# Designs tried in a protein design run: peptides against a protein of PDB entry 6PSE. Part 35

Target 1, 78 residues: chain A of PDB entry 6PSE
Amino acid sequence: PSEEEEYARLVMEAQPEWLRAEVKRLSHELAETTREKIQAAEYGLAVLEEKHQLKLQFEELEVDYEAIRSEMEQLKEA

## One batch from the design tools (peptide; made by RFdiffusion4, then SolubleMPNN)

Design b2_p13_3_s4 (from b2_p13_3 with R5E F7Y E9R)
Fold by OpenDDE base, seed 1:
Structure b2_p13_3_s4 (fold): chain B 78 residues (1-78), chain C 78 residues (1-78), chain A 13 residues (1-13)
Amino acid sequence: as target 1 above (78 residues)
Amino acid sequence: as target 1 above (78 residues)
Amino acid sequence: DEELEEYFRSLLE
């Protein structure tokens, strides 16, 4: 049998005391995993913001670069 | 009493059938939350990689910009 | 990026 089937069998044959302990264990793991999920989402948003700011800086530099490049090109053509 | 205390009381007074159902519910929520956490982490890493590539492009453009700027400045001084 | 931002925000409940 799969691990899932074995676990299902364990739950079905368990005494109330074991079941209460399992509820407590699962509740704890769910709380921890939820915190980790939230932290991952917050980190993702932070990196998105950093990338956005960098993109703005890059586009500004591109404008300045093209201005100087164009001026230099005109001088070379003369 | 707090919601936590009320839930704890509910678990203590519950029949085995309710407890088994609660284990199943919590297991399902834990599995879903775990998948969400993993997916969020993967997306976060992808954005981080995009930001890294953009940073490399930005630094390359800065080098090119400074080269042209310096050349232009020398021409103006002459 | 807007869709991804919405996705991350949805995970914060």
Scores: peptide ipSAE 0.667, ipTM 0.879, DockQ to the pose 0.975
Fold by OpenDDE base, seed 2:
Structure b2_p13_3_s4 (fold): chain B 78 residues (1-78), chain C 78 residues (1-78), chain A 13 residues (1-13)
Amino acid sequence: as target 1 above (78 residues)
Amino acid sequence: as target 1 above (78 residues)
Amino acid sequence: DEELEEYFRSLLE
């Protein structure tokens, strides 16, 4: 039998005391995992914002670069 | 009493049938939340990599920009 | 990136 099937059997045959303890265990793990999920989402949003700001800076520099490039090309053509 | 205290009391007074159902519910939520956490982490890493590549491109452009700027300045000084 | 932003926001309670 799979571990999942064995666990299911354990739950079916368990006494109330074990079940209460298992509810507490699972509740704790769920709370921790939920916090970790939220943290991961918050970090993801922060990185997205950082990437966005970096992209804006990059695009500004591209404009400035092309302006100087064009000016130099004009000077060399004259 | 807080919701947490009320829930704790419910668990303490619950019958085995309710407890088994609660274990099943919590197990399902934990599995789902775990999947979401992992996926969020993976997407976060992908964004970090994209930001890193963008940063490298930005730094390369800065070097090129300063090279042209310097050349332009030299030409104007001559 | 908008879709990903929406995804991350959807994970926040």
Scores: peptide ipSAE 0.666, ipTM 0.879, DockQ to the pose 0.952
Fold by OpenDDE base, seed 3:
Structure b2_p13_3_s4 (fold): chain B 78 residues (1-78), chain C 78 residues (1-78), chain A 13 residues (1-13)
Amino acid sequence: as target 1 above (78 residues)
Amino acid sequence: as target 1 above (78 residues)
Amino acid sequence: DEELEEYFRSLLE
């Protein structure tokens, strides 16, 4: 039998005391996992914002670079 | 009483049938939340990698820009 | 990126 099937059997045959303990355990794990999910999402948003700011800086520099490059090209061709 | 206290009371007074159902419910929610956590982490990592690549491109452009800027400055001062 | 932002925000709801 798979671990899942064994677990299912355990739940079916368990006494109330074990079931209450299992509810407590699962509730705890769910709470922890939920916090971790939220933290991951918050981190993702932070990195997205940083990437966005960097993109803006890059685009500004690109415009400035092209301006100077063009001017330099004109001077060299003259 | 808080919702947490009310829930705790419910668990303590619950029949085995309810407890088994609650174990099933919590297991399901835990599985879903775990998947969401993992996916969020993976996406966060992907954004980090994209940000890193953008940073490298920005730094390269910055070097090139400074080179042309310096050359242009020399030409104007001559 | 906008879609990803919305995704992350949805996880916080």
Scores: peptide ipSAE 0.667, ipTM 0.879, DockQ to the pose 0.987
Fold by OpenDDE base, seed 5:
Structure b2_p13_3_s4 (fold): chain B 78 residues (1-78), chain C 78 residues (1-78), chain A 13 residues (1-13)
Amino acid sequence: as target 1 above (78 residues)
Amino acid sequence: as target 1 above (78 residues)
Amino acid sequence: DEELEEYFRSLLE
């Protein structure tokens, strides 16, 4: 049987003392994993914001670059 | 008592049938939360990579911009 | 990026 099936059987045949311990273990792991999920989401949002700010700076530089390029081209053609 | 203390008491006094059900519930929630955490981390890394690529493009444009700016400045001063 | 932002926000709810 798979690990999942074996675990299911263990839970079925377990004594109350083991079951209480397992509830405690799972509760702790769930709390930690939930915290980690939240942290991952917060990090993702932070990086998205940083990328957005960088893109705005990039687009501003592109405008400035094209302005100078155009001026240079006009001077060279005249 | 706090919710945590009340829950702890519930677990202490619970019958095996309730405990088995609680193990199942917690196992399911843990699995889902773990999946969400992993997916969030993967997406975060993807955004980080995109930001990095954008930064490289930005720095390349800065070099090009400074080159044109310098050329323009030299021509104007001459 | 907007969809991804919404996704991350949903994880914080």
Scores: peptide ipSAE 0.666, ipTM 0.879, DockQ to the pose 0.983

Design b2_p13_4_s1 (from b2_p13_4, 5 letters changed)
Fold by OpenDDE base, seed 3:
Structure b2_p13_4_s1 (fold): chain B 78 residues (1-78), chain C 78 residues (1-78), chain A 13 residues (1-13)
Amino acid sequence: as target 1 above (78 residues)
Amino acid sequence: as target 1 above (78 residues)
Amino acid sequence: SEIEEFFRKILEE
């Protein structure tokens, strides 16, 4: 039998005391996993913001670069 | 009483049938939350990689910009 | 980075 099937059997045959303990265990794991999920989302947003700021800086530099490149080209052609 | 205290009381007074159902519910929520946590982490790493690539492009452009700026300055001073 | 390490830790679980 798979671990999942064995676990299902355990739950079906378990006494109330074990079931209450299992509810407590699962509640704890769910709470911890939820906190980690939220933190991961927050970190993801932070990285997105950093990327966005970098993108803005890149675009500004690109505009400045094209301006100087164009001026340089004009000087060399004159 | 807080919701947490009320829930604790419910678990203590619950029949085995309810407890088994609650184990099933919590297991399901834990599985879903775990998947979401993993997905958030994968997405976060992807954004970090994109940011890294953008940073490299920015640094390359910065070098090119400084080169042209310097050459332009020399031409104007001559 | 700390953020990268956090994400990697999640995926290693």
Scores: peptide ipSAE 0.672, ipTM 0.875, DockQ to the pose 0.976
Fold by OpenDDE base, seed 1:
Parts: structure tokens; sequence; C-alpha cells
Structure b2_p13_4_s1 (fold): chain B 78 residues (1-78), chain C 78 residues (1-78), chain A 13 residues (1-13)
């Protein structure tokens, strides 16, 4: 049987004391995993913001670069 | 009593059938939350890579820009 | 970075 099937069997055959302990264990793991998920989301948003700011700076530099490039090209053609 | 204390009381007074259902519920929520956490981490790493590539492009453009700027400045001083 | 390490740690679990 798969590990999932084995676990299901354990739950079905378990005494109330074991089941209460399992509820407590799962509740703890869920709380920890939830905190980690939230932190991951927060970090993801922070990185997105950093990338966005960098993109804005890049686009500004592109505009300035094209202006100078165009001016230089005109001077070379004369 | 707090919601936590109320829940603890429910678990202590619950019948085995309720406890098994609660284990199943918590297991499902834990699995879903875990998948979401993993997905958030994967997306976060993808954004970090995008930011890194953008930073490299930005630095290359800065070098090219400074080269043209310097050349233009020299022409204007002559 | 700290953020990158955090994400990698999650994926290594």
Amino acid sequence: as target 1 above (78 residues)
Amino acid sequence: as target 1 above (78 residues)
Amino acid sequence: SEIEEFFRKILEE
C-alpha cells in the first residue's frame, strides 16, 4: 500500500488519545507552514518592487542614451 | 474563553469520528498551504532571476552611456 | 541574498 493508504489506515484504527495528539501536531505544522507562506509572499512582493524600480531606472537611462547617441550620429554625418 | 481555548475544549470532548474528520481536514489544509508556499518560493526565485538579468543589462548600458558621454564631452571642449 | 536563501530553503525541504 502507498504511504497515503497506510496513513489512512492508521487514522481509522487509532484510539482517541492518538487522534487528539495528531490534531495537535497537524495544527502546529499548519501554523508554521502558514507563517512561512506569508513570509514568502512578502519577500516576493519586495523583490517585485526592487525589479520595478530597476526597470524604471533602466528606461530612463535608455532615453538619455538614445538622445546622446542620436546627437553623436548627427555630428558624425556632418 | 479564547477561540484557542474553545477549540482545545472541542478536541478534548470530541468523539473519535469527529477527531478523524478533523485530522482529514487539517491534513488537506496543510497539503494546500504547503503547495502554496512552494509555489511562492518558485515565483520568488523567478523574479530574482529576472531582476538579476535586468541589472546586468543596466550595467552594460551604463558603460556604453559613459563612453558616449565622455566622447561627446571631449568634442565639446575642443 | 537573504531572500534568495529563504526561497531556496523552502524548496529544499
Scores: peptide ipSAE 0.673, ipTM 0.876, DockQ to the pose 0.970
Fold by OpenDDE base, seed 2:
Structure b2_p13_4_s1 (fold): chain B 78 residues (1-78), chain C 78 residues (1-78), chain A 13 residues (1-13)
Amino acid sequence: as target 1 above (78 residues)
Amino acid sequence: as target 1 above (78 residues)
Amino acid sequence: SEIEEFFRKILEE
């Protein structure tokens, strides 16, 4: 039997005291996992914002670079 | 009483049938939340890598820009 | 970074 099947059997045969303890355990793990999920989402959003700001800076530099490149090319063509 | 206190009382007074159902519910929610947490982490790492690559490109462009700027300045000083 | 380490820790669980 798989671990999942064994666990399912345990739950079906369990006494109320074990079941109450298991509810408490699962509730705790769910709360912790939820907290970690939220924190991961917050960090992900922060990194996205950093990447966005960097992209804006990159695009500004590209504009400045092309302006100088164009000026240089014009001077060489004259 | 807080919602947490009310839930705790419910668990203490619950019958085995309700408790088994609650274990099943919590197990399902935990599995889903765990999956979402993992997905958030995978996504976060991907964005970090994208930001890193963008930063490398930005630094390369800065070098090229300064090279042209310096050349232009030298020509103007002559 | 701390953020990268956080994500890696989650994936190593």
Scores: peptide ipSAE 0.672, ipTM 0.876, DockQ to the pose 0.978
Fold by OpenDDE base, seed 5:
Structure b2_p13_4_s1 (fold): chain B 78 residues (1-78), chain C 78 residues (1-78), chain A 13 residues (1-13)
Amino acid sequence: as target 1 above (78 residues)
Amino acid sequence: as target 1 above (78 residues)
Amino acid sequence: SEIEEFFRKILEE
């Protein structure tokens, strides 16, 4: 049987003392995993904001670049 | 008592049938939360890569901009 | 970076 099936059987045949311990274990793991998930989301948003700011700077530079390029082209053609 | 203390008491006094159901519930929530955590991490890494690529493009444009700016300055001073 | 390492650690679990 798969690990999942074996675990299911264990839970079905377990004594109350084991079950209480398992509830405690799972509760702890869930709390930790939830904290990590939230932190991952927060970090993700921070990176998105950094990327957005960089994009704005890039677009500003593109505008400035095109302005100079255009001026240079006009001077060369005249 | 706090919710945590009340829950702890419930677990201590619970029948095996309730405990098995609670193990199942917690196992499911843990699996879902773990999946979400992983997805958040994958997404975060993707955004980091996008930011890195954007930074490289920005730096390339800065070099090009400075080249044109310098050329323009030289022409104006001559 | 710290953030990158955090994400990598999650994926290596």
Scores: peptide ipSAE 0.673, ipTM 0.876, DockQ to the pose 0.972

Design b2_p13_4_s2 (from b2_p13_4 with R3I S9R E12A)
Fold by OpenDDE base, seed 5:
Structure b2_p13_4_s2 (fold): chain B 78 residues (1-78), chain C 78 residues (1-78), chain A 13 residues (1-13)
Amino acid sequence: as target 1 above (78 residues)
Amino acid sequence: as target 1 above (78 residues)
Amino acid sequence: DEIREFFERILAE
């Protein structure tokens, strides 16, 4: 049987003492995993904001670059 | 008592049938939360890569901009 | 943005 099936059988045949311990274990793991999930989301949003700010800076530089390029082209053609 | 203390008491006094059901519930929630945590991490890395690529493009444009700016400055001073 | 919406959903929980 698969690990999942074996675990299911273990739960079915377990004594109350084991079951209480398992509830405690799972509760702790769930709390930790939930915290980590939240932290990952917070970090992800921070990076998105950084990328957005960088994009704005990039677009400003593109405008400045095109302005100078155009001026240079006009001077060379005249 | 706090919710945590009340829950702890419930687990202590619970029958095996309730405990098995609680193990199943917690196992399911843990699996779902773990999946979401992993997905959040994957998305975070994807955004980091996008930001890095944008940074490289920005730095290339800065080099090109400074080249044109310098050329323009030299022509104006001459 | 799908990624933004995903993160915001998590933080809204």
Scores: peptide ipSAE 0.687, ipTM 0.878, DockQ to the pose 0.967
Fold by OpenDDE base, seed 2:
Structure b2_p13_4_s2 (fold): chain B 78 residues (1-78), chain C 78 residues (1-78), chain A 13 residues (1-13)
Amino acid sequence: as target 1 above (78 residues)
Amino acid sequence: as target 1 above (78 residues)
Amino acid sequence: DEIREFFERILAE
């Protein structure tokens, strides 16, 4: 039998005391996992914002670069 | 009483049938939340890599920009 | 990088 099937059997045969303890355990793990999920989302959003700001800076530099490149090309053509 | 205290009381007074159902519910929510947490982490790493690549491109452009700027300045000084 | 390490820790679980 799979671990999942064995666990299911355990739950079906368990006494109330074990079940209450298991509810408490699962509730705790769920709370911790939820906290980690939220934190991961917050970090992800922060990195996205950093990337966005960097992209804006990159695009500004591209504009400035092309302006100078164009000016130099014009001077060389004259 | 807080919601947490009320839930704790419910668990203490619950029958085995309710407790088994609650274990099943919590197990399902934990599995889903775990999946979401993992997905958030995978996404976060991907964004970090994208930001890193963008930073490298930005630094390369800065070098090219300064080279042209310097050349232009030298021509103007002559 | 603490953020990278955080994500990697989650994926290592």
Scores: peptide ipSAE 0.680, ipTM 0.878, DockQ to the pose 0.979
Fold by OpenDDE base, seed 3:
Structure b2_p13_4_s2 (fold): chain B 78 residues (1-78), chain C 78 residues (1-78), chain A 13 residues (1-13)
Amino acid sequence: as target 1 above (78 residues)
Amino acid sequence: as target 1 above (78 residues)
Amino acid sequence: DEIREFFERILAE
């Protein structure tokens, strides 16, 4: 039998005391996992913001670069 | 009483049938939350990689810009 | 952005 099937059997045959303990265990794991999920999302948004700021800086520099490049090209052609 | 205290009371007073159902519910929520946590982490890594690539491009452009800027400055001063 | 929306959805829960 798979671990899942064995677990299902355990739950079906378990006494109330074990079931209450299992509810407590699962509740704890769910709370921890939920917190970690939230932290991951918060971190992800922070990185997205940093990337966005960097993109803006890059675009500004690109405009400035093209301006100077064009001016330089004109000087060399003259 | 807080919702947490009320829930704790419910678990303590619950029949085995309810407890088994609650174990099933919590297991399901834990599985879903775990999947979302993993996905959030994967997305976070993807954004980090994109940011890193953008940073490299920015640094390369910055070097090129400074080179042309310096050359232009020399031409204007001559 | 799909990723942004995903993160925001999680934080809105």
Scores: peptide ipSAE 0.687, ipTM 0.878, DockQ to the pose 0.974
Fold by OpenDDE base, seed 1:
Order: structure tokens, then sequence, then C-alpha cells
Structure b2_p13_4_s2 (fold): chain B 78 residues (1-78), chain C 78 residues (1-78), chain A 13 residues (1-13)
């Protein structure tokens, strides 16, 4: 039998005391996993913001670069 | 009583059939939350990689910009 | 942005 089928059998044959303990265990794991999920999302949004700010800086530098490049090109053509 | 205390009371007074159903519910929620946590981590890493590539492009442009700026400055001083 | 929307959905829960 698969691990899933084996676990399902344990649940079906379990006494109430074991089932209550399992509810408590699963509730704890769910709370921890939920916290980790939230932290991952918060971190992801922070990195998106950092990338956005970097993109703005890059675009500003591109404008400045093209201005100097164009001026230099005009000097070389004369 | 708090919602937590109320839930704890429900678990303690529940019949085995309710407890088995609750184990199944919590197992399902845990599986879904775990999948979302993993997906959030994967997206976070993807954004980090995008930011890293953008940073490399920015640094390359800075080098090119400084080269042209320096050349232009030398021409103005002469 | 799909990734942004995904993160915001998680934080809205």
Amino acid sequence: as target 1 above (78 residues)
Amino acid sequence: as target 1 above (78 residues)
Amino acid sequence: DEIREFFERILAE
C-alpha cells in the first residue's frame, strides 16, 4: 500500500485520543507553514520593489548615456 | 471565550467521525498551503535572478558611460 | 505582473 493509503488506514482505526492529538499536530504544522508562506510572499514583494528601483536607475543612466553618445557622435562627424 | 478556546472545546467534545473529518480537512489545507509556500519561494528566486541580470546590465552600462564621459572631459580640457 | 499578484493574494488571506 502507498504511504497515503497506510495513513488513511491509521486514521480510520485510531482511537479518539489519537485523533485529537493528530488534529493538534496538523493545526500546528498548518500554522507554521502558513507563516512561512506569508514570509516568502513579503520577501518576494520586497525583491520586486528593489528590481523596480534598479530599473528606474538603469533607465535614467540610459538617457544620460545616449545624450553623451549623441554629442560625441556629432563631434566626430564634424 | 476566544476562538482558539472555542475550537479546542469542539475538538475535546467531538465524536470520532467528526475528528476523522477534521484530520482530513486539515491535511488538505496543509497540502495546499505547502504547495503555495513552495510556489512563492520559486517566484522569489525567479525575481532575484531577474534583478541580478538587470544589475549586471546596469554595471556594464556604467563602465561604458564612464569611458565616454572621460573621453569627452579630455576633449573639453584640451 | 503575475508574480506580484500572486504574492499580494497570499498576503490578503
Scores: peptide ipSAE 0.687, ipTM 0.877, DockQ to the pose 0.976

Design b2_p13_4_s3 (from b2_p13_4, 5 letters changed)
Fold by OpenDDE base, seed 5:
Formats: sequence, structure tokens, C-alpha cells
Structure b2_p13_4_s3 (fold): chain B 78 residues (1-78), chain C 78 residues (1-78), chain A 13 residues (1-13)
Amino acid sequence: as target 1 above (78 residues)
Amino acid sequence: as target 1 above (78 residues)
Amino acid sequence: SEIEEFFKRILEE
């Protein structure tokens, strides 16, 4: 049987003492995993904001670059 | 008592049938939360890569901009 | 974006 099937059988045949311990274990793991999930989301949003700010700076530089390029082109053609 | 203390008491006094059901519930929630945590991490890395690529493009444009700026300055001073 | 929406969903839970 698969690990999942073996675990299911273990739960079915387990004594109350084991079951209480398993509830405690799973509760702890769930709490930790939930915290990590939240932290990952917070970090992800922070990086998205940084990327957005960088994009704005990039677009501003593009405008400045095109202005100088255009001026240079006009001077060369005149 | 706090919710945590009440829950702890419930687990202590629970029948095996309730405990088995709780193990199943917690196992399911843990699996789902773990999946979401992993997905959040993957998305975070993707955004980091996008930000990195944008930064490279920005730095390349800065080099080009400084080249034109310098050329323009030299022509104006001559 | 889809990624942003995903992160926001997690934080709204």
C-alpha cells in the first residue's frame, strides 16, 4: 500500500494517546506552515513593489534618453 | 480560558472518533496550506527574476544615456 | 497581476 494508505490505516487502528499526540503535531505544523505562507506572500508583494518602482525609473530614463537623442539628431541634420 | 486552552481541553477529553476526524481535518488543511506556501515561494522567485531582468535593462539604458550625454556635452563645449 | 492577486488573497485569509 501507498504511504497515504498506510498512514490512514495507522490512524484507524491508533490508540487515543497516539491520536492526541498526532493532533498536537499536526496543529503545530499547520501553524508553522501558515506563518511561512504569510511571510512568503508579504515578501512577494514587497518585491512586486520594488519592481514597480524600478519600472517607473526606467520609463523616466527612457523619456530623458529620447529627448537627448532627438536633440542630437536635430543638431546633426542641421 | 483562552481558545487555545479550550481546544487543548477538548482534545484531552475527546473520544477516539472525534480525534480521528480531527487528524483528518488537520491533515487536509496542512496539505492545502503547504501547497499554497510552495506556490507563493515559486511566484516570489519569478518576480525576483523579472525584477532582475528589468534592472539589467535599466543599467544598459543608463550606459547608453551617459554615452549620448557625454557626446552632447563635448560638442557643446567645443 | 495574477501573482499579486495570489499574494493578496493569502494575506486576506
Scores: peptide ipSAE 0.682, ipTM 0.876, DockQ to the pose 0.962
Fold by OpenDDE base, seed 3:
Structure b2_p13_4_s3 (fold): chain B 78 residues (1-78), chain C 78 residues (1-78), chain A 13 residues (1-13)
Amino acid sequence: as target 1 above (78 residues)
Amino acid sequence: as target 1 above (78 residues)
Amino acid sequence: SEIEEFFKRILEE
């Protein structure tokens, strides 16, 4: 039998005391996993914001670069 | 009483049938939350990689910009 | 973006 089938059998045959303990265990794991999920999302948003700021800086530099490049081209052609 | 205290009381007073159902419910929620946590982590890594690539492009442009700026300065001073 | 909306959804839960 698979581990899942064995677990299902355990739950079906378990005494109330074991079931209560299992509810407690699962609740704890769910809470921890939920916190980790939230932290991952918060971190992801922070990185997105940093990327956005970098993108803005890049675009500004690109404009400045093209301006100087164009002026340089004009000077060399004159 | 807090919701947490009420829930704890419910678990303590529950019949085996309810407890088995609760184990099933919590297992399902844990599985879903785990999938979302993993997905959040994967997305976070993807954004980090995109930011890294953008940073490299920015640094390359910065070098090119400084080179042209310096050359332009020399031409204007000559 | 899809990723941004995903993160926001998680934090709104």
Scores: peptide ipSAE 0.682, ipTM 0.876, DockQ to the pose 0.972
Fold by OpenDDE base, seed 1:
Structure b2_p13_4_s3 (fold): chain B 78 residues (1-78), chain C 78 residues (1-78), chain A 13 residues (1-13)
Amino acid sequence: as target 1 above (78 residues)
Amino acid sequence: as target 1 above (78 residues)
Amino acid sequence: SEIEEFFKRILEE
């Protein structure tokens, strides 16, 4: 049998005391996993903001670069 | 009583059939939350890579910009 | 973006 089938069988044959302990265990794991999920989302949004700020700086530099490039090109053509 | 205390009481007073159903519910929620956590981590890494590539492009443009700026400055001083 | 909306959804839960 698969591990899933074995676990399902264990749950069906378990005494109430084991089931209560399993509810407590699963509740704890769910709380921890939920916290980790939230932390990952918060970190992801922070990196997105950093990327956005970098993109703005890049676009500003592109404008300045094109201005100087154009001026230099005009000087070389004369 | 707090919601946590009420839930704890509910678990202690529950019949085996309710406890088995609760184990199944919590297992399902844990599986879903785990998948979301993994997805969040994968998306976070993707955004980090995008930011890294943008940073490399920005640094290349800075080098090119400084080269043209320096050349232009030398022409103006002459 | 889709990624941004995903993260926002997680934090709204």
Scores: peptide ipSAE 0.682, ipTM 0.876, DockQ to the pose 0.974
Fold by OpenDDE base, seed 2:
Structure b2_p13_4_s3 (fold): chain B 78 residues (1-78), chain C 78 residues (1-78), chain A 13 residues (1-13)
Amino acid sequence: as target 1 above (78 residues)
Amino acid sequence: as target 1 above (78 residues)
Amino acid sequence: SEIEEFFKRILEE
């Protein structure tokens, strides 16, 4: 039998005391995992914002670069 | 009493049938939350990599920009 | 983006 099937059998045959302890265990793990999930999402959004700001800076520099490039090209053509 | 205290009381007073159902519910929620946490972590790493590549491109452009700026300044000084 | 919407969904839960 798979571990999942064995666990299912354990739950079906378990006494109330074990079941209460298991509810408590699972509740704790769920709370921790939920916190970690939320933290990951918060960090992800922060990185997205950083990337967005970097993209804006990059685009500004591209404009400045093309302006100088164009000026240089004009001077060389004259 | 807090919701947490009320839930704790419910668990203590619950019958085995309710407890088994609650274990099943919590197991399902934990599995879903775990999957979402993992996906959030994967997405976070992807965004970090995108930001890193953008930073490299930005730094390359800065070098090129300063090269042209310096050349332009030299031409104006002559 | 898809990633941004995913993160927002997580935080809205």
Scores: peptide ipSAE 0.682, ipTM 0.876, DockQ to the pose 0.965

